# Peptides against a protein of PDB entry 1MQS, part 126

Target 1, 223 residues: chain A of PDB entry 1MQS
Amino acid sequence: ILKMLFLNKDLNNNDNITTITDDIFNQQEIIWKVLILDIKSTATISSVLRVNDLLKAGITVHSLIKQDRSPLPDVPAIYFVSPTKENIDIIVNDLKSDKYSEFYINFTSSLPRNLLEDLAQQVSITGKSDKIKQVYDQYLDFIVTEPELFSLEISNAYLTLNDPKTTEEEITGLCANIADGLFNTVLTINSIPIIRAAKGGPAEIIAEKLGTKLRDFVINTNS

## One batch from the design tools (peptide; made by RFdiffusion4, then SolubleMPNN)

Design b2_p22_2_s4 (from b2_p22_2, 15 letters changed)
Fold by OpenDDE base, seed 5:
Structure b2_p22_2_s4 (fold): chain B 223 residues (1-223), chain A 22 residues (1-22)
Amino acid sequence: as target 1 above (223 residues)
Amino acid sequence: MIKLENLFTSAKVNNGPELILE
């Protein structure tokens, strides 16, 4: 997250967030930026960073993407939002209106190819592609509640998995979504965990799906 | 409940992170 807030520049990750922000604040000229969030990403950011941390990262103002925002044509903007058609359309509209000087787009999870193509097409039509400085998939679609505990913010997951009326297809679909969230979490921490799961239930299904995703990822990256 | 040790901590734990699915 801090890396994103510093426009994905290389940061020495060996220090505590406070130490990193203090060191950067003291050593470098702060580039002031606007941070554009959605409801989901707001929760993610708030779970990890304090308001003072955002300030130290050069965030002057943060707003929701769907809120009416005043134009700041001389200020760069960081978008950290869900990969949805709606958010893409809003970003493009902001681009068309010259709402900000530069656009650093970060999606909370993987952007599907069709949406990437849509974004590219719309941006090309505006003739302002030069203002789009970055497009990243950050894989930050989870909330940290405790140092060793996080949430994927999947509503009614427990109820759905334990309701006898839930269909096998619904369970399988939910397990896939959970596995995707866990996969994104693993990518974020940049370390492959040892996976332990209870046998004979949804946990095993999730573990298998996640294991497959991780294996596929490792094979594709070492290739 | 999903637990992940050392989430967002830079602590090089000698042992890789453990993901527990319950």
Scores: peptide ipSAE 0.095, ipTM 0.520, DockQ to the pose 0.108
Fold by OpenDDE base, seed 1:
Structure b2_p22_2_s4 (fold): chain B 223 residues (1-223), chain A 22 residues (1-22)
Amino acid sequence: as target 1 above (223 residues)
Amino acid sequence: MIKLENLFTSAKVNNGPELILE
């Protein structure tokens, strides 16, 4: 939950909620955000966090998704809601109306493929996909940095893969991690992508690993 | 850089997503 409130940045898990919020509050420029909840997620948040904790996390306003909400077009919004058609429609309507500047969408449980496709379709029609910065569920960890760009949020991946001091073992390990992340993403979207990779580098290694995983998966699901 | 293209346009395109690894 705290990770979500900080736009899914990696947080040190060993610290108390209060310590984490205080440290972040003191060290980083607070990005003020709106938190959009439903009834279920409200109960979840209330069980773990206090109002003061939300404020320390930069949540200036929180409201129910079905509530009539005033537009804050210059403020980013975090959605933490159930993966339902109704909620998706509301989010898309909020997007259409430019209700917020950016949309960080976190579903409280697994987002079914059909709903993901519905979300994608509706967002595409709006022409405002660039405002969707993140989509998460309990099993999905992906960030949309650009309308057609996907990130696994692996820190220093580029540096590690391109540093001549990096060992082959480290590269191979990182490539495996990336492939795992991509594999999970593919499973979530439930569509096998066409993989394009540059030759002679980490991209090729990742492509091969991912390809193997996908083939194995397809074989095992069809058997 | 990892690109999953057409994530939000896939509904309009009969083609599956393209994953570009760079």
Scores: peptide ipSAE 0.092, ipTM 0.501, DockQ to the pose 0.089
Fold by OpenDDE base, seed 4:
Structure b2_p22_2_s4 (fold): chain B 223 residues (1-223), chain A 22 residues (1-22)
Amino acid sequence: as target 1 above (223 residues)
Amino acid sequence: MIKLENLFTSAKVNNGPELILE
């Protein structure tokens, strides 16, 4: 998250948030930015950072993407939003209206290819592609409740997985979603965990799916 | 319950983070 707020520059992440923000604040000229969030990403940010942390990261104002926002044509904007068609359309509209000077787009999870193509196409039509400085998949679609506890915010997951009326297809689908969320979490932490799962249930399915994703990721990044 | 131990604590636990799925 901090890396994103600092326009995805490499940060020494081994320090606590306060130390990082203080060091950056003291050593570097702060680039003041607007942070644009959606409901989901607001929860994510709020779970990890305080308002003061945002300020130290150079965030002058933060707003919801769906809210009416005043134009700040001389201020760069960081978008941290869900990868949805709606959000893409809003971003493009903001681009068209020259709402901000620069656009740093960060999606909370993986942007599907079709949406990426849609974004690219729409941006190309505007003739303002130069204002799009970054497009990242941040894989930050979780809420941190405690230092060692996070939530994927999947409603009724436990009930669904343990209800005997739930179909195998539903279980498999839900397990895939959980695995995706866990994958994103792992990528955020930038450390591959040892996965332990109970055998014979959804946990095993999730572990297998997650393991596959992680292996694929490692192969692709080392290539 | 999904417990990720040592996810956000910089403590280099010599043993990589463990993801326990229950």
Scores: peptide ipSAE 0.094, ipTM 0.506, DockQ to the pose 0.110; fails the geometry check
Fold by OpenDDE base, seed 2:
Structure b2_p22_2_s4 (fold): chain B 223 residues (1-223), chain A 22 residues (1-22)
Amino acid sequence: as target 1 above (223 residues)
Amino acid sequence: MIKLENLFTSAKVNNGPELILE
């Protein structure tokens, strides 16, 4: 998250948030930016950072993407939002209207190819592609509740997995979603965990799916 | 319940994080 707030520059990850923000604040020229969030990403940010941390990161104002936002044509904007068609359309509209000087787009999770193509197409039509400085998948689709606890914020996951009326397809789908969220989390922490799962249930399914994703990722990264 | 131990502990811990799926 901090990396994103500093326009995806490499940061020394060994320091705590305070140290990182203080060091950057003291050592580098602060670029004041607007942070545009959605409801989900707001929760993510709020779980990890304090308002003061945002300020130290050069965030002048933060707003919801769906809110009416005043144009700040001389201010760069960081978008940190869900990879949805709706959000893409809003971003493009903001681009069309020259709402900000520069656009740093960060999606909370993987952007599907079709949406990426849509974004690219729409941006191309605007003729303002030069204002889009970055497009990243941040893989931050989780809430940090405690240092050792996080939530994927999947509604009714427990109920769904334990309801005898839930279909196998629904369970499999949910397990896939959970595995995706976990995968994103693993990528975020940049450390491959040892996965322990109870046998004979959804946990095992999730573990297998996650394991496969991680293996595939490692193979693709090392090639 | 999903527990991720050592999620934010600095990489110096020789033992990678453990993800417990229950």
Scores: peptide ipSAE 0.088, ipTM 0.490, DockQ to the pose 0.126

Design b2_p22_3_s1 (from b2_p22_3, 12 letters changed)
Fold by OpenDDE base, seed 3:
Structure b2_p22_3_s1 (fold): chain B 223 residues (1-223), chain A 22 residues (1-22)
Amino acid sequence: as target 1 above (223 residues)
Amino acid sequence: SSKLKELLSKYEEQQKKFLESL
């Protein structure tokens, strides 16, 4: 997250957030930026950073992507939002309207190829591709609540999995989404955890899916 | 970023070709 706030420059991650922000604040000129969030990323950032941390990172204004925002054509913008068609369309509209000087786009999870192509197509039509400085996946599909506890913040997951009216397809889909979120979490921490799951339920399905994803990733990365 | 730039270039080229065909 801090790396994103500093335009994805390399940071020394050996220090705590306060130390990092203080060091950067004191060592270099602050570039003031706008931070654009969605509901999910707002929760993520709020769990990790304080208001003062954002200020020290050069965030002068933060807003929701769906809110009406005032144009700041001389100010660079950082988007930290979910990889959805809706968010892409809003970003492109902001680009068309010259709402900001530069666009640093960070998706909270992996951007699928079809959405990347859609983004590329729309941006090409605007003729303003030069304003898009960065496009990154952050793999932050989770919220840290406590040092040893995190949440994927999937709405009604427990209810859906325990409702007898829920279809097998819906359960399978939800399990896949959970596995994807866990996979992104693993990538974020850059360490492969030991996975434990209860047998005979959704947890086992999720564990199997996650295991497959991890194995495939390791094989593809080492080849 | 590199992948996006590549895709952008491809789409721009396709648009140019289309306009030239009109």
Scores: peptide ipSAE 0.021, ipTM 0.555, DockQ to the pose 0.059
Fold by OpenDDE base, seed 5:
Structure b2_p22_3_s1 (fold): chain B 223 residues (1-223), chain A 22 residues (1-22)
Amino acid sequence: as target 1 above (223 residues)
Amino acid sequence: SSKLKELLSKYEEQQKKFLESL
């Protein structure tokens, strides 16, 4: 998260957030930026960072992506939002309107190729691709509630998975989403978990999907 | 378009860098 706020520069400090922000604040000039969030990412940021941390990171203002935002054409913007068609369209519209000077786009989870292509196509049509400085996946599709507890913030997951009226397709889709969220969590923690799940239900499906994703990732990273 | 390709390339590069930083 802090890396994102500093335009995805490498942070060599393993200290706590306060120490990191203090060190950076004292060592380099602050670049003032706007932070654009959605509901989900707002919860994520709020769970990890304090107001003072944002300020020290150079965040002068933050707003929701769906809110009416005033143009700041001379100010760079950091987007930290869900990878959805809706958010992409809003970002492109902001680009078209020259709402900010530079666009640093950070998605909370992995951006599917089809959406990336859509984004790229729309941006290319605007002729303002030079303003898009970054498109980044943060792999932060979770909310930290406690030091050892997190939530994927999936509404009615238990009810959906246990309702007899839920279709197999719906279950499969939800399991895929959960697996994606868990995968992102694993990458963020930077530790390969031992996966345990109950047999014969959604948990097993999730575990299998997650295991496959992790194996594929390890193979691709080591190759 | 050349611009589309450029954006895709930039994204891929950034993803690679991110993965390397993990």
Scores: peptide ipSAE 0.019, ipTM 0.533, DockQ to the pose 0.604
Fold by OpenDDE base, seed 1:
Structure b2_p22_3_s1 (fold): chain B 223 residues (1-223), chain A 22 residues (1-22)
Amino acid sequence: as target 1 above (223 residues)
Amino acid sequence: SSKLKELLSKYEEQQKKFLESL
């Protein structure tokens, strides 16, 4: 939750919530943002964070997604809501109306493929995909900001990585394919990337594989 | 900025209402 409130930046987890918020508030320029919740996520936030914690995290205002909200076109928005068609439609409507400057979308649970596709399609139609900075759920995080967003055209990648029936071997194989695609992309761009990946998931596996490929490439080109 | 002050005022008002509802 705290990571979400700080736009999914890495936080040192060894400190209590108050210490983390105090340290961040004191060390970094505070980015003021709006927090948009639903009934379920409101209960979650209220159980973990105090009002003062939200303020220290830079939350200027918070509201329910279904409530009439005033436009804040110069303020970034964090959505923390259930992955429903209704919420997606509201987010897209907010995007269409330029209600906020940037959109950081965090779903409270796994986003089904059909809803992800619906979100992507609707956002694409608006022509305002650049305002969508992040989309997260419990299993997947990705940056939607163009041109940083691209597709490797790997069919069913999301489903495969999120299906509990998928074997470790299948995941490893898919991660290898993704790493190959990324490697080819890096070669095309002709720039060595700084690789950042979340720990403990497929992203880490991909990052490691990509790193190995890049190192091997550098060694082979210098020999 | 004037906008930030306005946002803070709205936040404080919302907090007050929330606390009064508890």
Scores: peptide ipSAE 0.000, ipTM 0.276, DockQ to the pose 0.020
Fold by OpenDDE base, seed 4:
Structure b2_p22_3_s1 (fold): chain B 223 residues (1-223), chain A 22 residues (1-22)
Amino acid sequence: as target 1 above (223 residues)
Amino acid sequence: SSKLKELLSKYEEQQKKFLESL
């Protein structure tokens, strides 16, 4: 998140948020930016950062992507939003309207190829591709609730997984989604975890899926 | 279009760099 706020510059990850923000605030010229969020990313940001941290990162204002936002044509914008068609369309519309000077787009999770192509196509039509400075997948599809506890913020996950009326297909689908979220979390943490899960239930399914994803990722990254 | 390819290329490069940084 801090990297994103500093336009994905390399930050020393060994420092805590306060140290990083203080050092940057004191040593570097602050580039004032607008932060555009959605509901999910708002929760993510709020769980990790304080208002003061945002200010120190040069965030002058933050708004929801679906809200009417005043044009700030001389101000760069950081988008931190879910990878959806709707959000892409809004970003492109903002680009068309010259709402901001520069666009730093950060998706909260992996952007599917089709959506990337859609974004690229729409941007190309505008003739303003030069204003798109960054497009990143941040893999921050989680909420930090406690230092050692996080949530994927999946609505009714517990209920769905424990309802005897839930179909196997629904369970499988949900488990896949959870595993994806956990995978993104692991990537964000930048550490391969030891996975512990209760046996004989959805947790085991999730653990297996996650384990497979992690193994595949490690293999692919090292190849 | 060339611009489409450029944007895709930039994204792929950024993604690659990100993955390599892990």
Scores: peptide ipSAE 0.022, ipTM 0.584, DockQ to the pose 0.591

Design b2_p22_3_s2 (from b2_p22_3, 11 letters changed)
Fold by OpenDDE base, seed 5:
Structure b2_p22_3_s2 (fold): chain B 223 residues (1-223), chain A 22 residues (1-22)
Amino acid sequence: as target 1 above (223 residues)
Amino acid sequence: SEKFEKLLNNYEEQQKNFFNSL
């Protein structure tokens, strides 16, 4: 999500949201932009980011896609919405009306090929295809329900990870086992997770290992 | 149209690289 707010640029994954935003603030001029959401993506964003995080990401205004929105022809827009025909038609209408300067489109889940073709065709007809800068599928189609907690049934994991006598090799090995368990769980759910981990501890190591496993899996499955 | 095909190709490339951005 944070990457999306920075127009899907590469970010240092080892830094917390605050460190990433502060580093970007210090290194580059903030690009002010509008964030367009739907009901589903609003719940997703609210679960991950604080209002101050949006501001630090350069989001000046956020609105629902179905709301009447004032034209800001000199301001780029990020769409983060469900992949529906209705949302595509609204985006195309916003493009036709020159509502924003640039369009960065992020769908919350998989965009079917027929809808992609429809979007491409409609955009082509407008003659304004140069304003469409990005079209992403973020695979963020999840309902933020009460946290479903599950256990990997790894004995003494907490004690082992927090014991100062535990060796780095033991920690790394345990983190790998946890990541394997999580990876297998992800495969059974058949959805791409959003990985959230506390920084500076075992959770970060686990998140990194899990991320690597997911990347390797996708590469091997597409190959 | 050339613009149509470009949009499709860009999307497909982004989908392939999605996990590399994780």
Scores: peptide ipSAE 0.017, ipTM 0.501, DockQ to the pose 0.376; fails the geometry check
Fold by OpenDDE base, seed 3:
Structure b2_p22_3_s2 (fold): chain B 223 residues (1-223), chain A 22 residues (1-22)
Amino acid sequence: as target 1 above (223 residues)
Amino acid sequence: SEKFEKLLNNYEEQQKNFFNSL
């Protein structure tokens, strides 16, 4: 998250948030930026950062992507939002209107190829591709609740998995979403986990799906 | 850890390159 706020520059990861922000604040000229969030990323940021951390990172204004925002054509913007068609369209509209000077786009999770192609196509049509400085996947599909505990914040997951009226398709879909969130979490923490799950239930399905995703990822990146 | 970092970096780089190629 801090890396994103500093325009994805390499930071000394051995220091705590306060030390990093203090060092940068004292050693470098602060670049003031706008931070654009959605509901999910707002929760993520709030779980990890304090208001003072945002200020020290040079965030002068933050707002929701769906809110009406005043143009700041001389100010760079950081987007940290879910990889959705809606958010892409809003970003492109902001680009068309010259709402900000530069665009640093960070998606909270993996951007599907079709959406990446859509973004690229729309940006190309605007003729303002030079204003798009970065496009990153942050893989932050989780909220930190405790030092050794996190939540994917999937609404009604427990109810859906335990309701006898839930269809197999709904269960399979939910398990896939959970596995995707866990996969993104693994990528974020930069550590390959040992997966443990209870047998004979949704947890086992999720574990299998996650295992497959991890294996596929390792194979595709090593080739 | 180092291996995982390399994998992540490769993935991100591939996505960036794809975007820039479009």
Scores: peptide ipSAE 0.000, ipTM 0.311, DockQ to the pose 0.056
Fold by OpenDDE base, seed 1:
Structure b2_p22_3_s2 (fold): chain B 223 residues (1-223), chain A 22 residues (1-22)
Amino acid sequence: as target 1 above (223 residues)
Amino acid sequence: SEKFEKLLNNYEEQQKNFFNSL
C-alpha cells in the first residue's frame, strides 16, 4: 500500500509506516496526489493506514471512484480500485475528460485479460495513453506509457501466469522463456538494465533468471 | 461505512489544519 502511495517506488520494508512517511517527507519534495478508492479498497486502506499516513504520503484528497469529483488537471491521481468493468469505464472517462494530469492505476486484485484488453482498447481510442503512467494488479507491474515499452509477443503469457491451474513447472518454463526474450532484448540494446520486479510473483522469478543470465554473460565475455 | 466517513472527516480536518499552518 505504501509503495502504491509513493508511485510504486521501492521502499525499505523494515521500517514502520510512520518512519517511512516521515523520512520521505523530510528527504524529498512531496508530490501531492489524489487518491481514488472504492468501497472495498477504502476498507483496506483504513485497516493499514492512518489519516496522517495518507497526508504524509502526499495525498491531498481522497474520494470514492463513483463520487462526482472535480477536475484537477495539474494533479496526479492514484487509483486503488477493484478490477471491474465499471471502474475501468470510470477511469477511462476520467482520462477522456482530462480530470487529472497523470494516472497511476492499482487494482486491488488480479485484472482479468479481457478487462486489460478492454482498458487498453478504450485508452487507445482516447489518444491519451501517455497519461497512464502505471497499471498494477496482483501480477501485473508495468508502466504503460513509456515509448520504450516492448512486447515479447508470447501468446497467452498473461493467462498462463495468472491461471491458478497452471503448474509450477509451466510457470517456471514460461518465466525462463520470458527471461530469454528479455536477455536478447538487453543484448540488442547493448545496455545493462536495472531490473525491477514485484516480489512474490512471476516477475521476481523472471528478474532472478534474467539477472543470472546477465551476470553469466558478463563473466563469460570478460574472460 | 461509518468508519470511512469518520476517517474522511478527520482527514479533511487535518488537511485544513495543515494548509492553514503553511
Scores: peptide ipSAE 0.000, ipTM 0.273, DockQ to the pose 0.018; fails the geometry check
Fold by OpenDDE base, seed 2:
Structure b2_p22_3_s2 (fold): chain B 223 residues (1-223), chain A 22 residues (1-22)
Amino acid sequence: as target 1 above (223 residues)
Amino acid sequence: SEKFEKLLNNYEEQQKNFFNSL
């Protein structure tokens, strides 16, 4: 998160958030930025950072992506939002309208290839691709409430998985989403946990999907 | 990447051992 707020510059990770922000604040000129969030990323940010931390990171204004936002054409913007078609369309619209000077796009989780292609196509049509400075997947599709406790904040996940009216397709889809969130969590903590799941239920499906994702990631990063 | 690969290998080994212990 801090890396994102500092435009994905390398940060010395050996210090706590406060020390890092203080050190950066003292050593470098602050670039004032706008932070655009969605509901999910707002919860994520709020669980990790305080308002004062945002200010120290040079965030002058933060807003929801779906809200009407005043144009700040001379100010760079950081987007930290879910990888959805809706958010892509909004970002492109903001680009078209010259709402900000520069665009640093950070998705909370992995952006599907089809959406990346859509983004690229739409941006190309605008002729303003030079304003998009960065596009990243942050792998932060979770909320940390305590050092040993996190939540994916998937609405009604437990209810959906345990409702007898839920279709197999819905269960499979939800399990995939949960596995994605867990995968992102694993990458964020930079440690692979021992995964144990109850057999014969959604937990097993999730565990298998997560295992596959981890294997695929390693293969792709080593190639 | 090397670190992650090592972690994954360790994980897979641990999982195998766990399942074999059951």
Scores: peptide ipSAE 0.000, ipTM 0.232, DockQ to the pose 0.026

